# Peptides against a protein of PDB entry 6A30: the designs that were tried, part 132

Target 1, 150 residues: chain A of PDB entry 6A30
Amino acid sequence: AQDADNVLQPIMDLLDSNLTLFAKICEKTVLKRVLKELWKLVMNTMERTIVLPPLTDQTMIGTLLRKHGKGLEKGRVKLPSHSDGTQMIFNAAKELGQLSKLKDHMVREEAKSLTPKQCAVVELALDTIKQYFHAGGVGLKKTFLEKSPD

## One batch from the design tools (peptide; made by RFdiffusion4, then SolubleMPNN)

Design b2_p28_4_s2 (from b2_p28_4, 13 letters changed)
Fold by OpenDDE base, seed 5:
Structure b2_p28_4_s2 (fold): chain B 150 residues (1-150), chain A 28 residues (1-28)
Amino acid sequence: as target 1 above (150 residues)
Amino acid sequence: SAERERLRKHQEEVGKKLKEKIEKAKKE
């Protein structure tokens, strides 16, 4: 359980920060689309974080998360005009897209079979993230979360 | 059984936090 929490906490912190912004600027349909892309990103990041040595992954995720967290501290989120909202989504998507480049660097390690301990951590982490993204029915549908490649 | 219940409660709390953030953002 503690190992799962250690893997999840950085991801959850990132999601919490970005989802608050997206929820403010996106309509329901756009928000659902953003959540689907975030789900894919999280699943891809988790797969790498668990398969790769824990020390390198926490540092990479932490570095990615810290670089993005510093940009949000500038206080006065004036409710951007509709045009500004689109730009904010684009910027946030671009920032999240940098996590996709992490894909190309991490693909080099052959998909080693997870140890039973790692499998248990993944299962626990996935269940927690599924609950998070479902958000009591206002987020992604359970059927989508279950059919997504875990 | 107690550990499974604690885990379930934790997962539900995480889901509730996102729900609250989404609902708060829509009300602002």
Scores: peptide ipSAE 0.076, ipTM 0.631, DockQ to the pose 0.586
Fold by OpenDDE base, seed 4:
Structure b2_p28_4_s2 (fold): chain B 150 residues (1-150), chain A 28 residues (1-28)
Amino acid sequence: as target 1 above (150 residues)
Amino acid sequence: SAERERLRKHQEEVGKKLKEKIEKAKKE
């Protein structure tokens, strides 16, 4: 449980920070699309974080968050004007896209079968993330989360 | 059983976080 939390917390913090903005500026249909893309990103990030030595990935997620988080710390979410909303989505997508660049650096170690411990952590993490994205029924559908090929 | 229940509660709390954000955004 603690290992799963250690993997999830950085991801959840990132999601919480960005989804507040997305929820405010996106129409329901757009928000669902954003959530689907975030789901894929989280699945990929989680897989790598669990497969790779835990210490390196927390640092990388933390570093990615820290490098880009300097822009979000000004907690005055000025409701960006409609034009600013698109730019904020773009910037957030870019920040999330940098998590995709983390993809290119982490490619080498993915080939090993997960240990039983790693599998247990993955299962726990997946269940938690599914609950997060389901958001009590206002987020992604359970059927989508369960049938996702990611 | 107790550990499973603690885990379930934690997962439920995590699910509420995004829900609250989405609901707040809809009211705004």
Scores: peptide ipSAE 0.188, ipTM 0.769, DockQ to the pose 0.529
Fold by OpenDDE base, seed 1:
Structure b2_p28_4_s2 (fold): chain B 150 residues (1-150), chain A 28 residues (1-28)
Amino acid sequence: as target 1 above (150 residues)
Amino acid sequence: SAERERLRKHQEEVGKKLKEKIEKAKKE
């Protein structure tokens, strides 16, 4: 449970922060594409957490996420001009790209097998994340989420 | 748009439920 929480909480905090911004500035089609990319990122991160020792990854992801999350608080969201919105998307995409690159620098440690209890917690968490991305039907389609590697 | 707001509201709700489930699972 602790391992799942250590991975999921930083991810969820990042998702909430970024999606709050994206939902304000993105058109529906763009937002759907962003959701798809975020879904892939989350799935890849979870896969690594299950396969790789969670401790080293959590601290790095958490540290990276904390550094980038602090910059967004201060500005009274004036509806950014089209140019400002594009730059914000670019910056967020760059941050996501950095998370993807962090993937390549993560030393593959031996896969720790989760206990049955940990597996159950991860499965429950995964189902909840699927619901998060499905968002009552306004998010990603269930078929897309189900075809994604767990 | 109303649709984007609905998306965020559902996500926030699911996020809260996730936190609750995780905290419950830690106590079990």
Scores: peptide ipSAE 0.207, ipTM 0.765, DockQ to the pose 0.079
Fold by OpenDDE base, seed 3:
Structure b2_p28_4_s2 (fold): chain B 150 residues (1-150), chain A 28 residues (1-28)
Amino acid sequence: as target 1 above (150 residues)
Amino acid sequence: SAERERLRKHQEEVGKKLKEKIEKAKKE
């Protein structure tokens, strides 16, 4: 349980920061689409983090998260014009796209079968994230979360 | 049984936190 929490906490902190912003600027339909993309990203990131041998540096997820978190502090919350919201989504998508490129570099290592312990951590983490993204019914549908091929 | 219930409660709390944040963000 504690190992799952250690993996989830950085992801949840990132999601909390971004979702607050997206919830303010996006319509319900757009927000759901953003949540779906974030879900895919989180699933892919978790898969890599758990399947990849613990890269000694807790710093890379933290640094990827920290480098992008510092930029948002300074600016007066001007309601981003429709153009600014699109740019924010584009930048978020671009950042997410860079995580996809990290996939291409990591694809080379042989799919080591997850140990039973790693599988248990993944299952626990997935259940927690599903509950998070469902958000008591205001987030993603349970059917989507369960049928996601990711 | 007690451990399963603790886990369920924790997962429910995590879901509630996101719900509260979304609702707060819509009211601001």
Scores: peptide ipSAE 0.110, ipTM 0.681, DockQ to the pose 0.577

Design b2_p28_4_s3 (from b2_p28_4, 12 letters changed)
Fold by OpenDDE base, seed 4:
Structure b2_p28_4_s3 (fold): chain B 150 residues (1-150), chain A 28 residues (1-28)
Amino acid sequence: as target 1 above (150 residues)
Amino acid sequence: SAEKEKLEEHQKKVGEELKKKIEEAKKE
């Protein structure tokens, strides 16, 4: 549970910060698409963070968002200008797309069989993140979350 | 158990915030 919280907390903080921005600047259809890409990113990051030593992946999510988040100070989402918001979405989508491609490249490293402890952490983390992304039914559909290759 | 509860509370809080944000975005 503590290990799951340690993995999830940075992800949730990141998601909260970005979803605040995306919810303000995205049309509903675009927001759903962004949520789907964020879901893929989170799943990929969790897989890496749990299978790989913790140091590399927090930096990757942090770096992906820091590369575009140089203007997002802690706690105050300065609404970027409409142009900046669109560019941030485009850049975020591009980075998410690159991460998806990177997943396809990294799938070559043999998924070491997760220990029972790691499996339990993954299951707990996945359940929490699924609930987060479902957002009481207003977010991603359960069917989409369940079809995600866990 | 305590750590699980904390995680669930955090998830609930963030989930409700996400829900609110998405609902607000639907009204605009």
Scores: peptide ipSAE 0.036, ipTM 0.545, DockQ to the pose 0.308
Fold by OpenDDE base, seed 1:
Structure b2_p28_4_s3 (fold): chain B 150 residues (1-150), chain A 28 residues (1-28)
Amino acid sequence: as target 1 above (150 residues)
Amino acid sequence: SAEKEKLEEHQKKVGEELKKKIEEAKKE
């Protein structure tokens, strides 16, 4: 349970923080591209967190998330100007790019065998994440999600 | 715009459901 939470919570925090923003500021085609990149990131993160000790990934994702969380000071929710949106996209793209590059440098440690209970939780989580990305048909296609390597 | 709103709504719903499932799994 705790291990599954350690895997899923950072992913959900990432998704909640970024997708809401991107959905607001991105055009449909750009949003789809962002969703695809986030899907890849989620899959890679899950793979690593299952394979690698959960603590290292939490610190990395948490450090990335914590650096962005400090920027939301209490200031008046001024609708970000178009310029602010562009900068946010750039920053998010930079972070996604850094996370993608990190994959290439991380040594695949031997996959820790999940307990049957942990496997069931991960499977449920994966299904829920697929549903999240599918979003009732307005997100990513089911066929794309099912073809993604587990 | 309508598709984005639906996306946000579904993502929010599924996200909250996932959080609930995670919290339930912690109690177990």
Scores: peptide ipSAE 0.107, ipTM 0.645, DockQ to the pose 0.081
Fold by OpenDDE base, seed 3:
Structure b2_p28_4_s3 (fold): chain B 150 residues (1-150), chain A 28 residues (1-28)
Amino acid sequence: as target 1 above (150 residues)
Amino acid sequence: SAEKEKLEEHQKKVGEELKKKIEEAKKE
């Protein structure tokens, strides 16, 4: 249970923090594209965390997420100008790109098999994340979520 | 838009349910 929480909590914190912001600043078409990229990132991160030892990934995900969380000071959310919104998307994309590069470094450790209990928790987590991204039909299409490499 | 507000509401609801399930799993 603790290992699954350690994987899911950073992901949920990332989603809660960023998706609300993206929903406010992005056009509907751009938001859907952002959601698709975030979905791919989450799936890749979970796949890596399943294949890689939980301890190293949690520290890296937590460190990547914590480094960005410090920059969101309490400042009056002035609606960022169109330029500021683009820069925020670019910064988010850059962070997502860094997470992708992290994949290539982590593949070097021997894949530990998950226990049956860990597998069940991961499956439940995946279903919940799919529901989160589908959001009652206003988010990503169910067919897109199901075709993602499990 | 009304669709964005509905998206945020559903995401919040699912996120809260997930947090509850995680906390319940920690107590076992």
Scores: peptide ipSAE 0.096, ipTM 0.615, DockQ to the pose 0.080
Fold by OpenDDE base, seed 5:
Structure b2_p28_4_s3 (fold): chain B 150 residues (1-150), chain A 28 residues (1-28)
Amino acid sequence: as target 1 above (150 residues)
Amino acid sequence: SAEKEKLEEHQKKVGEELKKKIEEAKKE
């Protein structure tokens, strides 16, 4: 269970932080595109972290996420001016770009078989993430989510 | 937009539920 948590928690933190921002700032069409890209990123990250040794990913995902967690001080969310919103999107896109680069550095080590318990946690997490992206029908279509690599 | 607000609310609820399930799985 600990390994699954170590993988999923950073992903959830990324989703919570970025999707809330994008939902507020982006137009509906842009938001859907962002959701699709985030979904692909999440699926790719999960696939690699589940199939590849968890130790290398936690450090890199954790480092990427920790660098930005310090910037969200309790500062009064001044509604970013249109310029500030664009900069925040750019920063979030840059972070996502760094997570995508993690893709290339993950040397395919021997697929660690998850324990049955870890598999159950991952399956539950995947279902929850699908629900998160579907968002009661206002997010991504179920058909799109089900066609993604499981 | 009402649709964006619903998205945000639903995502928050699902995210909180996922965090809870992860924490429960850590204790077992």
Scores: peptide ipSAE 0.102, ipTM 0.627, DockQ to the pose 0.080

Design b2_p28_4_s4 (from b2_p28_4, 14 letters changed)
Fold by OpenDDE base, seed 2:
Structure b2_p28_4_s4 (fold): chain B 150 residues (1-150), chain A 28 residues (1-28)
Amino acid sequence: as target 1 above (150 residues)
Amino acid sequence: DELKKALQEHQEQVGLDLKKKIEEAKKE
């Protein structure tokens, strides 16, 4: 359980920070697309975090979180004007794109069969994330979440 | 707007529940 929490917490913190922002600035249709891309990103990150030695991923997630976290200084959240929302989406998409490129640079270590412990952590994490993205039925469709290649 | 609100509320609840679990696990 604790190991799962250690993997999940950075991901959930990232998701919480980004989804709160995206929920505020995105139109419904855009938000759904963002959620789908975030889902893919999270699945890819989890796969890597569990397959790759934990040390490099905490630094990467921490670096990603720190890059996003610096923008949330206590300043009066002026509802970003329509232009600011687009810029934030663009920045988020750029960061997602950088994560995708980081995916290409992170050496595909051969899919070593996850240890049973790692599998259990993945399953628990996956269930929690599925619930999060499903958002009680108002988020992503369950069918989409289940068809994601495990 | 309702979707956004529901998503935000669910996100907050899941986040709080997870934090609570982590805090409980740290106390053991």
Scores: peptide ipSAE 0.053, ipTM 0.538, DockQ to the pose 0.042
Fold by OpenDDE base, seed 1:
Structure b2_p28_4_s4 (fold): chain B 150 residues (1-150), chain A 28 residues (1-28)
Amino acid sequence: as target 1 above (150 residues)
Amino acid sequence: DELKKALQEHQEQVGLDLKKKIEEAKKE
């Protein structure tokens, strides 16, 4: 459980920050698309975090989190004008796209067979993430989450 | 068994928190 929490917490913190922003800016249909892309990103990150040595992944996730966390300075929540929302979506999409491209440059390290312990952590983490993305029925459909090839 | 229960409860809470955030965002 603690190992799963250690893997999930940085991912969930990132997701919470992004989803709060996206939920405010995005229409329902756009939000669903964003959730699907985030799902793919989380699956890829989780796979890497569990398969790769924990230390390198915390630094990458931490560096990604640290770079994104500094931009939300204290400014008064003026309702971003429609133009500001579009730019924020574009920036977020660009960042997500860069993360996806980073996948292509990361050497296909052969999927080393996960140890039984790592498999158990992955299964637990996957269940948590599925519940998170399902969000009591307001998020992604269970059928999509279960059939996802990721 | 207690650990599994605690984890399930945590998973449920995470789902509820996300649901709440989405619902709050829709009211804005």
Scores: peptide ipSAE 0.024, ipTM 0.521, DockQ to the pose 0.524
Fold by OpenDDE base, seed 3:
Structure b2_p28_4_s4 (fold): chain B 150 residues (1-150), chain A 28 residues (1-28)
Amino acid sequence: as target 1 above (150 residues)
Amino acid sequence: DELKKALQEHQEQVGLDLKKKIEEAKKE
């Protein structure tokens, strides 16, 4: 249980922070596309976090999350101008791109088989994340989440 | 607007349910 919480909490915090913003600024079709890309990212990040030694990756996800958390200073939520929204999406995409580059660097270590405990944590985490992205039917389709190769 | 609201409400509920499950599992 504690291990599942340690893996899920950083991911959920990231999702809650970013999806709330995206839901406000994006049109419906754009939002769906963003959700699909975030789903892929989350799946890839979870796979790496669980497969890689817990100590190094928690710090990396935490560092990636912390670097972005510091930029949300107390500034008066002025409705971001159209330019500000585009820049935020670009910055988010850039961060996602950095996570993708991280994949290429981490693939060098031998794919260690997951322990039964790690598998149980992954299953619980995946179920929770699927529910989150499905969002009672208003988010991503169940068929997409189940058939995703990621 | 309704879709966005429903998404947000569901996300909050999933978060609360997860927290509850984690707390219950820590007590066992």
Scores: peptide ipSAE 0.048, ipTM 0.543, DockQ to the pose 0.041
Fold by OpenDDE base, seed 4:
Structure b2_p28_4_s4 (fold): chain B 150 residues (1-150), chain A 28 residues (1-28)
Amino acid sequence: as target 1 above (150 residues)
Amino acid sequence: DELKKALQEHQEQVGLDLKKKIEEAKKE
């Protein structure tokens, strides 16, 4: 569980920061699409982090999250005008797109069978993330979260 | 079992917090 929390906490912090922003600026349909892309990103990042040796895992999530999270400076986000919101969505989409492309360049390290411990961590992490993305029913549908390729 | 409960409670709270944020954003 502690290992799961260590992996999840940075992801959750990123999600909390970004989803709060997206929830404010996006319409419901756009928000759902953003959530789907974030879900894919989180799943891919988590898969890579868990499959990669523990020593590089925190650094890779941290680096992926830091490379993308350093742009979220604590500036008092004045509710950007309609134009600013669109630009933020575009920037977020661009960032998500770049992260998706990173998937193709990361060498498929052979899917080493997760150890039972790693499997347990993944299961706990997945459950937490699913609940987070479901957001008490206002987020992604359970069916989507369950059918999404793990 | 206690750890599982704590995790479940945390998960629920995170979900509720996100739900609240989304609902607040819709009212704005």
Scores: peptide ipSAE 0.023, ipTM 0.513, DockQ to the pose 0.494

Design b2_p28_5_s1 (from b2_p28_5, 14 letters changed)
Fold by OpenDDE base, seed 1:
Structure b2_p28_5_s1 (fold): chain B 150 residues (1-150), chain A 28 residues (1-28)
Amino acid sequence: as target 1 above (150 residues)
Amino acid sequence: SEKEKKEREERAKKIKEHLQKLREELKA
C-alpha cells in the first residue's frame, strides 16, 4: 500500500484537478469521451513504462499524443471550443508525462520482468486508477474499465 | 443554461469527494 501510494500520488494529484475541471466544463457525453481517451492514454503509458526500454518523457508523451490525438480529431467531439478541448487533453497528456515518476518508482531494474513485489504494486495501482476513472459512477462504467487491457 | 451549469457543478463535487475518499483509503 505505501509503495503504491508513493507511486500514485503524482497521477492522483493530476487526475483530481483535471477530472474535476472536465466535469465542470463538459457536458455528460463530452466528459465520457474525454475520460475514455484519458483512460487509453494512461493505460498505454503504464504499459510502455513496464514493457519498453527507458524512453525519454518527451518521446513517450509525443508518441502517445500522436497516436491518440488523431483519434480525437476524427471523433468529432463537439467540444465547446476545439482549441480548448484539444489543449486541455494535451495539457493532461503532458502532465501525465509525470508517469515517468511512476516508472522510476515501479521499475527499479532495467529488467523487463517485474519482481513479485513490483507486480503487486502494479496491480494495486491499476485497481486504484480504475476506481478513479469510475468516480463513484459519475465517470466510466466498470464494464468498460474491466475490458480494457491492462 | 444555469440548470446545466448546476448539474456539472454537482458532478464535479461528487467526483472530488469520491477521489478524496479513494486517496484516503489508499493511504490507510
Scores: peptide ipSAE 0.357, ipTM 0.845, DockQ to the pose 0.764
Fold by OpenDDE base, seed 2:
Structure b2_p28_5_s1 (fold): chain B 150 residues (1-150), chain A 28 residues (1-28)
Amino acid sequence: as target 1 above (150 residues)
Amino acid sequence: SEKEKKEREERAKKIKEHLQKLREELKA
């Protein structure tokens, strides 16, 4: 649908850039870990954008980074010397602040409830994002993606 | 290693191709 495409374009651009970059620089196990953390960030950002009152991009980013940034550091995922994987995820999370645009397109003003049309767009968006993270079998397993709360 | 580099490049290529396909499908 045109509406879903319009909403997803910024997210797809972000994911295209980041997933391609991470695949180029990360070993398989590291890539998987990075993708899992990125998935959590995406899902949490979407959840907060839909369920919570409008948050500033800084607030969303700050909350996501505080919760998940420490997790990446504790995981001791070492990337090659010239790439800080944690910093890359933080940068990706910062860019994921653009997921607020999903709210702008999908949520009318102060309404916490979605219309049927908005729900359909969200469902399509979620399915598309899951497919992105699965990456034709190169990325995350479907079973992992399906266990994530929508 | 050069082998690992090639493997990463192949993964990146597969990802790019898959993502492109998904974008095309979404626009259709």
Scores: peptide ipSAE 0.367, ipTM 0.849, DockQ to the pose 0.712
Fold by OpenDDE base, seed 4:
Structure b2_p28_5_s1 (fold): chain B 150 residues (1-150), chain A 28 residues (1-28)
Amino acid sequence: as target 1 above (150 residues)
Amino acid sequence: SEKEKKEREERAKKIKEHLQKLREELKA
């Protein structure tokens, strides 16, 4: 749908660049870990954006980074340059904060439930994002994505 | 290793192709 396309373009652009980059620089196991963290970040950002409209982008990003940044550090993802890879993920996380634009696109009034149309757009968006993270089987497994809280 | 690099490049290529396909499907 055109609405879903409009909403997803920013994230698709981000994912196209970042997933491709990570695939180039990461070993399979590292890539999987990175993707899992990105997935969590994306999902949490979307959830907060959709469920908690009052949250600012900075608050969402900051909270996500604070909560998940520790997880990335603990998982010694042996990126060829640990510092660079972590920073790249951090930067990607910041860029994923642009998912807050989903909030803007949904024109959600704080007190109103999503309209059926908005729900359909969100559903399509989630499905598309899942496909992005699956990346034709190179990325995360479908079973993982399906079990992840949507 | 060079082999591993090539494998990563191939994975990246597959990702790019798949993502492009998804974009096309979304726009259709």
Scores: peptide ipSAE 0.367, ipTM 0.850, DockQ to the pose 0.787
Fold by OpenDDE base, seed 3:
Structure b2_p28_5_s1 (fold): chain B 150 residues (1-150), chain A 28 residues (1-28)
Amino acid sequence: as target 1 above (150 residues)
Amino acid sequence: SEKEKKEREERAKKIKEHLQKLREELKA
């Protein structure tokens, strides 16, 4: 749908760049770990962005990003890249935090409940994101993605 | 190793191709 495409374009651009980069620089097991952390971040950010009122949304997203960033920092995956792989993941997480734009595009009203149209767009968006993280079988397993709360 | 580097590059290529396909399908 056109609405889902409009909402997902910025996210897809970000994921295209970051997933490609991580695939180039990470060993297979490291890549899988990075993808799992990014998946958790995306899902948690989307959930909070959709459910929480606009006023608290930015603060919670910021807190989530900081928490995940610190968690990734402690789990020092020594990425052999000259750039602190942790910093790269943190930057990617920060950019993904702009998923707040998903709310601005989808939730026009402070309504506690999404309209049927908004629900349909969210479902399509989530399915698309799952396919992105699966990446034709070179990313995360479908079974993992399906068990993750969205 | 050079072998591992080639494997990573191939994975990255597959990701890029798949993601491009998904974007095209979403626009249709």
Scores: peptide ipSAE 0.360, ipTM 0.845, DockQ to the pose 0.729

